# Peptides against a protein of PDB entry 3JWR, part 58

Target 1, 323 residues: chain A of PDB entry 3JWR
Amino acid sequence: TRELQSLAAAVVPSAQTLKITDFSFSDFELSDLETALCTIRMFTDLNLVQNFQMKHEVLCRWILSVKKNYRKNVAYHNWRHAFNTAQCMFAALKAGKIQNKLTDLEILALLIAALSHDLDHRGVNNSYIQRSEHPLAQLYCHSIMEHHHFDQCLMILNSPGNQILSGLSIEEYKTTLKIIKQAILATDLALYIKRRGEFFELIRKNQFNLEDPHQKELFLAMLMTACDLSAITKPWPIQQRIAELVATEFFDQGDRERKELNIEPTDLMNREKKNKIPSMQVGFIDAICLQLYEALTHVSEDCFPLLDGCRKNRQKWQALAEQ
Target 2, 298 residues: chain A of PDB entry 3JWR as posed
Amino acid sequence: TRELQSLAAAVVPSAQTLKITDFSFSDFELSDLETALCTIRMFTDLNLVQNFQMKHEVLCRWILSVKKNYRKNVAYHNWRHAFNTAQCMFAALKAGKIQNKLTDLEILALLIAALSHDLDHRGVNNSYIQRSEHPLAQLYCHSIMEHHHFDQCLMILNSPGNQILSGLSIEEYKTTLKIIKQAILATDLALYIKRRGEFFELIRKNQFNLEDPHQKELFLAMLMTACDLSAITKPWPIQQRIAELVATEFWEQGDQVGFIDFVCTQLYEALTHVSEDCFPLLDGCRKNRQKWQALAEQ

## One batch from the design tools (peptide)

Design b1_p19_2_s1 (made by RFdiffusion4, then SolubleMPNN; from b1_p19_2, 13 letters changed)
Fold by OpenDDE base, seed 2:
Structure b1_p19_2_s1 (fold): chain B 323 residues (1-323), chain A 19 residues (1-19)
Amino acid sequence: as target 1 above (323 residues)
Amino acid sequence: DLEEYQRVVEELEEQLRAF
């Protein structure tokens, strides 16, 4: 395609020029082509292209395929969300120095997972999928959408001309897919809530050890969640804009719940309760985000900008809630 | 309001656990 030719022939700017190592990064001013260039740079600077012998054209095609399999009519859970998740992962690995704590296969898996974790997202949550009796709800009992996202990820990875993992051994391939699956499934916040207590307790007791395979898996899950939620850490103008996108998508679901299911939506998804957004954001930060970024910062102090950003945005939302 | 805040947190936690 013309798009592939343009991408494959383009000079990829440095990570410094693209600012993709910054935790404060914003994609708002970037074209789709520039987001793809950023993605190439992430793979290159993490040494994934070299270490796993990726062909440049295949990587370009894969990136474009991933982007194409996000829906354009979804307000938040689209390519830009996946791209921002991956950028946060890249920043956490580089600027946050987490790269030094992980294997190349784990890094490869995390980057693929971050880009793929919401593939074909429909702008509705698992609860809606279940209540609407969608066919996907017949296949999976829990984490319905996350299983679907992984299935889409696997489909793309196995598609002709998109096989970025062709340079891996069979064992490396199996390991990578396992980690990708676990990482994508970990983005179900229900699973995060279930598992986070173990992680926080290990940190609190100073018993956290990445050499333990179970604790490594747990950490990768927490890191995925931290990147997935990273919008809450962004500079206030960016945070506000993303919060509007989230609200739009949630309100669209709430409208569908009323129309299609004849139920009253929760306050979070009720457009008539827009005035509760600031207080709900404070609640979300306190219930979900703060402890996660505190724990992540304990693992790597260079991740502090995420925690600091989260704290600053909590203050901003609290001030709005008091008005 | 502390009570309102607590309700919001509990509701959010319940929503996130629901599947």
Scores: peptide ipSAE 0.026, ipTM 0.676, DockQ to the pose 0.063
Fold by OpenDDE base, seed 4:
Structure b1_p19_2_s1 (fold): chain B 323 residues (1-323), chain A 19 residues (1-19)
Amino acid sequence: as target 1 above (323 residues)
Amino acid sequence: DLEEYQRVVEELEEQLRAF
């Protein structure tokens, strides 16, 4: 395609120029082409292109294929969300110095997973999919969408001309796919809630050890969630704008719940309860986000900007809730 | 107030568990 030709021929700017190592990064001003260029830079600067012998054209095609398989009519869970998740992963790996704690295969898997973790997202949560008796709910009992996202990821990775993993040995390929699957599934917040207590307790007791395979897996899951939720850490103007996108998507679901399922939506999904957004954001930060970024900062102090951003946004949301 | 905050958190947690 012309898009592929343009991307493949383009000079890829440095990570410094693109500011993709910054935790404060925003994609709002970027074109789709520029987001693809940023993605190429992430793969390059993580040494993934070199170490796994990726062909430039294949990588370009894969990126465009991933982007194409996100829906444009979804307010938040679209390509830009996936791209921002991957950018946060890149920043955590580089600026947060997590790269030094992981293998190249783990890094490869995490970056692919971050970009792929919401493929073909419908703008509705697993509860809606289940309650609507959607065909996907017949395929999967738990983490319905996350299984679907992984299936889409696998489909793309195996598509002609998109095989960015072709340079891997069979064992490396299997390992990478396993980690990708685990990482995508970890973005189910229900699973996060289930597992986070173990992670926090290991940190609290100073027993956390990345040399333990189980703890490594647990850490990768927590890191994925930290990147997936990283909008909450962004500078306040960016956070507000993203919160509006999230609210839009949630309200769209609530409207569909009324229309299609004949149910009254919860306050989170209820357009009529928009005045509760600030207090709900405070609740979300306290219940879900703060402890995660605290724990991540304990693993690597260079991840502090994520925690600091989360704390600052909590204060801003609290101030709005008090008005 | 604290009661409203607790209600919001509980509702959120319930929604997250519904995934």
Scores: peptide ipSAE 0.026, ipTM 0.675, DockQ to the pose 0.065
Fold by OpenDDE base, seed 5:
Structure b1_p19_2_s1 (fold): chain B 323 residues (1-323), chain A 19 residues (1-19)
Amino acid sequence: as target 1 above (323 residues)
Amino acid sequence: DLEEYQRVVEELEEQLRAF
């Protein structure tokens, strides 16, 4: 395609030029082509292209395929969300120095998972999918959308000309897919809530050890969630804009819940209760985000900008909630 | 209002745990 030719022929700027190592990164000013160039740079600077012998054209095609399989009519859970999740992963690996704690296969899996974790998202949560009796709800009993995202990820990875993992051994391939699946499933916040207590306890007791396979898996899950939620850590103007996108998508779901399911939406999904957004954001930060970024900062102190950003945004939301 | 805040947090937590 013309798009593929343009991407494959383009000079890829440095990570410094693209600012993709910055935790404060914003994609708002970037074209789709520039987001793809950033993605190439992430793979290159993490040594994934070299270590796993990726063909440049295949990587370019894969990136474009991933981007194509996000819906454009979804306010938040689109390519830009996936791209920002991957950028946060890259920043956490590089600037946050987590790269030194992980294997090349784990890094490969996490980057693929971050880009793929919301593929074909429909702008509705698992509860809506279940209550609407969608066909996907018949296939999966929990984490319905996350299973679907992984299925889409696998479909793309196996598509002709998109096989970025063709340089891996059979064992490396199996390991990578396992980690990708676990990482995508970990983005279900319901699973995060169930598992985070073990992680926080290990940190609190100073018993956390990445050499333990179970604790490694747990850490990768927590890291995925930290990157997935990283919008809450961004500079306030960026945070506000992203919060508006999230609210738009949630309100669209609430409108559909009323129309299609004949139910009153929860406050989070209720357009009529938009005045509760600041207090709900404070609640979200306190209940979900703060402890995670505290724990992540304990694992690597260089991740502090994420925690600091989260704290600053909590203050901003609290000030709005008091008005 | 602290009670309102607590209600919002509880509702959010319930939503996040819902399948």
Scores: peptide ipSAE 0.024, ipTM 0.668, DockQ to the pose 0.063
Fold by OpenDDE base, seed 3:
Parts: sequence; structure tokens; C-alpha cells
Structure b1_p19_2_s1 (fold): chain B 323 residues (1-323), chain A 19 residues (1-19)
Amino acid sequence: as target 1 above (323 residues)
Amino acid sequence: DLEEYQRVVEELEEQLRAF
């Protein structure tokens, strides 16, 4: 395609030029081509292209295929969300110095997972899928959409001309897919809630050890969630704009719940409860985000900008909630 | 209102578990 030709021929700017190492990064001003260039830079600077012998054209095609398999009519859970998740992962690995704590296969898996974790997202949550009795709800009992996202990820990875993992051994390939699956599934906030207590307790007791395979898996899950939710850490103008996209998508779901399911939506998804957004954001930060970024900062102090951003945005949302 | 805040947090947690 013309898009592939343009991407494959383009000079990829440095990570410094693209600012993709910054936790404060915003994609709002970037074209789709620029987001793809950023993604190439992430793979390159993490040594994934070299270490796993990725062909440039194959990587370009894969990126464009991933982007294509996000829906444009979804307000938040689209390519830009996946791209921002991956950018946060890259920043956490580089600026947050997590890279040196992980294997190349883990890094490869995390980056692929971050880009792929919401593939074919429909702008509705697992609860909606379940309540609507969608065919996917018959296939999967838990983490319905996350299983679907992984299936889409696997489909793309195995598609002709998209096989970025062709340079891996069979064992490396299996390991990578296992980690990708676990990482995508970990983006189910229900699973995060179930597992986070173990992580926080290990941190609190100073017993956290990345050399333990179980704790490594747990950390990768927490890191995925931290990147997935990283919009909450962004500078206030960026955070506020992203929160509007999230609210738009949630309200669209609420509208569908009324129309298609004949149910009253929860306040989070109720357009009539827009005035509760600031207080709900404070609640979200307190219930979900703060402890995670605190714990992540204990693993690597260089991740502090995520925690600091989250705290600052809490203050901003609290001030709005008090009006 | 602290009670309203707590209710919002609980509702949000329930929603997130369903997400």
C-alpha cells in the first residue's frame, strides 16, 4: 500500500526528537504516520529489531496491521490508546530504567502486548458483552474482550508479511506468546484488582524479587496496567482531554445500554451524570491508580513521574469536584 | 459529601471489576 511504502521509506527520527522517552508525552499533534514512526523507534531502541532479526518492511506492515485492526469509531479504545500504552511502556523501560530488569523476550512481549492489548475493541466493557449475550461471552467466561484482543494479536502475528517473530526459535516464540497472552489478559482491571494485593504486599515487606518467576509474571501484569492507565499521569491539559474521550466512550456505552439492553447505566456511563466525573476521577485515582504507581516507583524510583503526575491530577480533579 | 464520595468509589470499583 501507499501507506506501507511511505512508512518503510521514511527516516525514523530519534527517540529524543520524537520525545517518546518522556512520561509527559502526548500524541495529539502526531499524524498516524508519525505514530508508526514512533513505534518503529521503540522497537529499534529496545534492540528488538536487531536481537530478533526483524525485517524493516515486515515490522512496518505489522505496525500498520495492528493500527488497522483498531476501530476508528471508538472514542478512546482505539489505535491512539494502544500507541500511548506502548509509549508509556517504552518510557518506563528507558527513562524508568525497567529495561535492565527484564529479558529481551519479556520486553518484546510487553511492547507487542501494549500495542495489541485492545485490538478490535468495540467501545464497550466486558459487562456489556456479557449482558448483551454476545457470542464472545459464550466462548470466554472471564476477561472476554482480553481473550479476543489476544486472538486478534495472534491472528496478525501469523498473517503473511506480518510475522515479526519469524526470527525467533520455537521455544522463544512459545515463551513470547505466553507472555503476550498473560500481559493482554492482565489489562482486565478485574484481574488487576484480584492480583494487586500480592504485589503491594511484596513491596511493603521488601520481599519483592524479580528473580522469582511468579513475582516476575506478577510485575509484568502490574506494569501493563500501569501503562494502560497512564493517561491519568499525564500533564493536566492532556489528562483532561483524554478523560473527555473516556467519558465519551462510556456515555456511548450507557446510551447503548439504555437502547439495546433497556437498563439504566451506572453513573460512570450515564451521560446525565456528567457532573460526577471529577469525583469519579478522584475515586478512580484513589481506588486503582495511586497504590500502583507508588509500588512501581518502589521497584524503580525513576518511574516517579508517573506517580507525581497521578497525584497532581488527583488534586486537579478534587478541585473540580469541590466546585 | 464523604458518603457520596464513598458511594461513587464503590460504584466505580464495581464497574471496573466488570470492565
Scores: peptide ipSAE 0.026, ipTM 0.676, DockQ to the pose 0.064

Design b1_p19_2_s2 (made by RFdiffusion4, then SolubleMPNN; from b1_p19_2, 10 letters changed)
Fold by OpenDDE base, seed 2:
Structure b1_p19_2_s2 (fold): chain B 323 residues (1-323), chain A 19 residues (1-19)
Amino acid sequence: as target 1 above (323 residues)
Amino acid sequence: ELEEYEETKRLLEEFLKSL
């Protein structure tokens, strides 16, 4: 395609020029082409292209395929969300110095997972899928959409001309797919809530050890969630704009719940409760976000900008809630 | 106020578990 030719022939700017190492990064002014260039730079600077012998054209095609398999009519869970998740992962690995704590296969898996974790998202949560008796709800008992996202990820990875993992051994390939699956499934917030207590307790007791395979898996899950939720850490103008996108998508679901299921939506998804957004954001930060970024900062102090951003945005939302 | 706050957090966590 013309798009592939343009991407493959383009000079890829440095990570410094693209500012993709910054935790404060914003994609708002970037074209789709520029987001793809940023993604190439992430793979290159993490040494993934070299270490796993990726062909440039195959990587370009894969990136474009991933982007194409996000829906354009979904307000938040689209390519830009996946791209921002991956950018936060890149920043956490580089600026946050987590790269030094992980294997190359783990880094490869995390980056693929971050880009792929919401593939073909439909703008509705697992609860809606279950309550609407969607065909996907018959296949999976929990984490319905996350299983679907992984299935889409696997489909793309195995598609002709998109096989970025062709340079891996059979064992490396199996390991990578296992980690990708675990990482994508970990983005289900229900699983995060279930598992986070173990992680926080290990940190609190100073018993956290990445050499333990179980604790490594747990950490990768927490890191994925931290990147997935990273919009809450962004500078206030960016945070506000993303919060509006989230609210739009949630309200669209709430409208469908009323129309299709004849139920009253929860306040989070109720368009009529828009005035509660600031207080709900404070609640979300306190219930979900703060402890995660505190724990992550304990693992790597260079991740502090995420925690600091989260704290600053809590203050901003609290001030709005008091108006 | 503190009790209401903790209840709100609990309800939010329970809600998120059901997603």
Scores: peptide ipSAE 0.026, ipTM 0.661, DockQ to the pose 0.066
Fold by OpenDDE base, seed 3:
Structure b1_p19_2_s2 (fold): chain B 323 residues (1-323), chain A 19 residues (1-19)
Amino acid sequence: as target 1 above (323 residues)
Amino acid sequence: ELEEYEETKRLLEEFLKSL
């Protein structure tokens, strides 16, 4: 395609030029081509292209295929969300100095997972899928959409001309897919809530050890969630704008819940409760985000900007809630 | 009100589990 030709022929700017190492990064001003260039830079600077012998054209095609398999009519869970998740992962690995704590296969898996974790997202949550009795809800009992996202990820990885993992041994390939699956499934907040207590307790007791395979897996799950939710850490103008996209998607679901399921949506998805957004954001930060970024900062102090951003945005949302 | 806040937090947490 013309898009592939343009991407494959383009000079890829440095990570410094692209600012993709910054936790404060925003994609709002970037074209789709620029987001793809950023993604190439992430793979390159993490040594994934070299270490796993990725062909440039194949990587370009894969990136474009991933982007294509996000829906444009979804307000938040689209390519830009996946791209921002991957950028946060890249920043956490580089600026947050997590790279040196992980294997190349883990890094490869995390980056692929971050880009792929919401593939073919429909702008509705697992609860909606379940309540609507969608065919996917019959196939999967838990983490319905996350299983679907992984299936889409696997489909793309195995598609002709998209096989970025063709340079891996069979064992490396199997390991990578295992980690990708675990990482995508970990983006189910229900699983996060179930597992986070173990992570926080290990940190609290100073017993956290990345050399333990179980703790490594747990950390990768927590890191995925931290990147997935990283919008909450962004500078206030960026955070506020992203929160509007999230609210738009949630309200669209609420509208569908009324129309298609004949149910009253929860306040978070109720357009009539828009005035509760600031207080709900404070609740979200307190319930889900703060402890995670605190714990991540204990693993690597260089991840502090995520925690600091989260705290600052809590203050901003609280101030709005008090009006 | 603190109790209202805590209840809102719990409800939000339960909702977020469904995402």
Scores: peptide ipSAE 0.027, ipTM 0.687, DockQ to the pose 0.066
Fold by OpenDDE base, seed 4:
Structure b1_p19_2_s2 (fold): chain B 323 residues (1-323), chain A 19 residues (1-19)
Amino acid sequence: as target 1 above (323 residues)
Amino acid sequence: ELEEYEETKRLLEEFLKSL
């Protein structure tokens, strides 16, 4: 395609020029082509292109294929969300110095997973999919969408001309796919809530050890969630704008719940309760986000900007809730 | 007040499980 030709022929700017190592990064001003260029830079600067012998054209095609398999009519869970998740992962790996704690296969898997974790998202949660008796709910009992996202990821990775993993040995390929699957499934917040207590307790007791395979897996899951939720850490103007996108998508679901399922939506999904957004954001930060970024900062102090951003946004949301 | 806060937090966590 012309898009592929343009991307493959383009000079890829440095990570410094693209500011993709910054935790404060925003994609709002970037074109789709520029987001693809940023993605190439992430793979290159993580040494993934070199270490796994990726062909440039294949990588370009894969990126465009991933982007194409996100829906444009979904307010938040679209390519830009996946791209921002991957950028946060890149920043955590580089600026947060997590790269030094992980293998190249783990890094490869995490970056692919971050970009792929919401493929073909419908703008509705697992509860809606289940209650609507969607065909996907017949395939999977738990983490319905996350299984679907992984299936889409696997489909793309195996598509002709998109095989960015072709340079891997059979064992490396299997390992990478296992980690990708685990990482995508970890973005189910239900699983996060289930597992986070173990992670926090290990940190609290100073027993956390990345040399333990189980703890490594747990850490990768927590890191994925930290990147997936990283909008809450962004500078306030960016946070507000993203919160509006999230609210739009949630209200769209709530409207569908009324129309299609004949149910009253929860306050979070209820357009009539938009005045509760600030207080709900404070609750979300306190219930879900703060402890995660605190724990991540304990693993690597260079991840502090994520925690600091989360704390600052909590203050801003609290101030709005008091008005 | 603290009890109400913790209950609200719990309810929010349970709600987020449905997401």
Scores: peptide ipSAE 0.026, ipTM 0.671, DockQ to the pose 0.070
Fold by OpenDDE base, seed 5:
Structure b1_p19_2_s2 (fold): chain B 323 residues (1-323), chain A 19 residues (1-19)
Amino acid sequence: as target 1 above (323 residues)
Amino acid sequence: ELEEYEETKRLLEEFLKSL
C-alpha cells in the first residue's frame, strides 16, 4: 500500500527528537505516520529489531495492521490510547530503568502487548458486553474483551507479511505469546484489583524479588496496568483532555444502556451527572492509581515522575470537586 | 465526610470490578 511504502521509506527520527522517553509525552500533535515512526523507534531502541532479526518492512506492516484494527469511532479506546500505553512502557523501560530488570523476550512481549491490548475495542466495558448478551460473552466468562484483544493480536501476528516474530525459536515464540496473553489479560481492572494486594504486600514487606517467576509475572501485570492508566499521570492540560475522551466514551455507553438495555447507567457513565467527574476522578486516583505508582516507584525510583504526575492531578481534580 | 469518602471509594472499586 502507499501508506506502507511511505512508512518503510521514511527516516526514523531519534528517540530524543520524538521525545518518546519522556513521561510527559503527548501524541496530540502527531500524525498517524509520526505515531508509527515513534513505534519503530521503540522497537529499535529496545534492541528488538536486531535481537530478533525483524525485517523493517514486516515491522512497518505489522504496526500499520495493529493501527488499522483499532476503531476510529471510539472516543478513547483507539490507536492513540494503545500508542500512549506503549510509549509509557517505553519510557518506563528506558527512563524508568526497568529494562535492566527484564529479559529481551519480556520486553518484546510487553511492547507488543501494550500496542495490542485494546485491539478492536468497541467503546463498551465487559459488563455491557455481558448484559447485552453479545456473542463474545458466550465465548468467555471473564475478561471478555481482553480475551478478544488477545485473539486479534494473535490474528495479526500470524497474518501474511506481519510475522514480526518469525526470527524467534519455537520456544521463544511460545514464551513470548504466553507473556503477551498474560499482559493483555492483566489490563482487566477487575484482575488488577484482585491481584494488586499480593504485589503491594510483597513491596511493603521488602520481600519483592523479580527472580521469582510468580513475582515476575505479577510485576509484568502491574507494569501493564501502570502504563494503561498512565493518562492520569500526564501534565494537567493533557490529563484534562484525555479525561474528556474517557467521559465521552463512558457517556456514550450510558446512553446505549438506557436505549438498548433499558437500565439507568452508573454515575460514571451518566451524562446527566457530569458534574461529579472531578470527585469521581479523585476517588479513582485514590482507589486505583496512587498505590500502584507508589509501588512501581519502590521497584524503580526513576519511575517517580508517574507518581508525581498522579499526585499533582489528584490535587487539581480535588480543587475542581470543591468548587 | 471521611466515611462517605471511603464509601465512595469502595463503590468505585466495586464498579471497576464489573468492567
Scores: peptide ipSAE 0.026, ipTM 0.672, DockQ to the pose 0.067; fails the geometry check

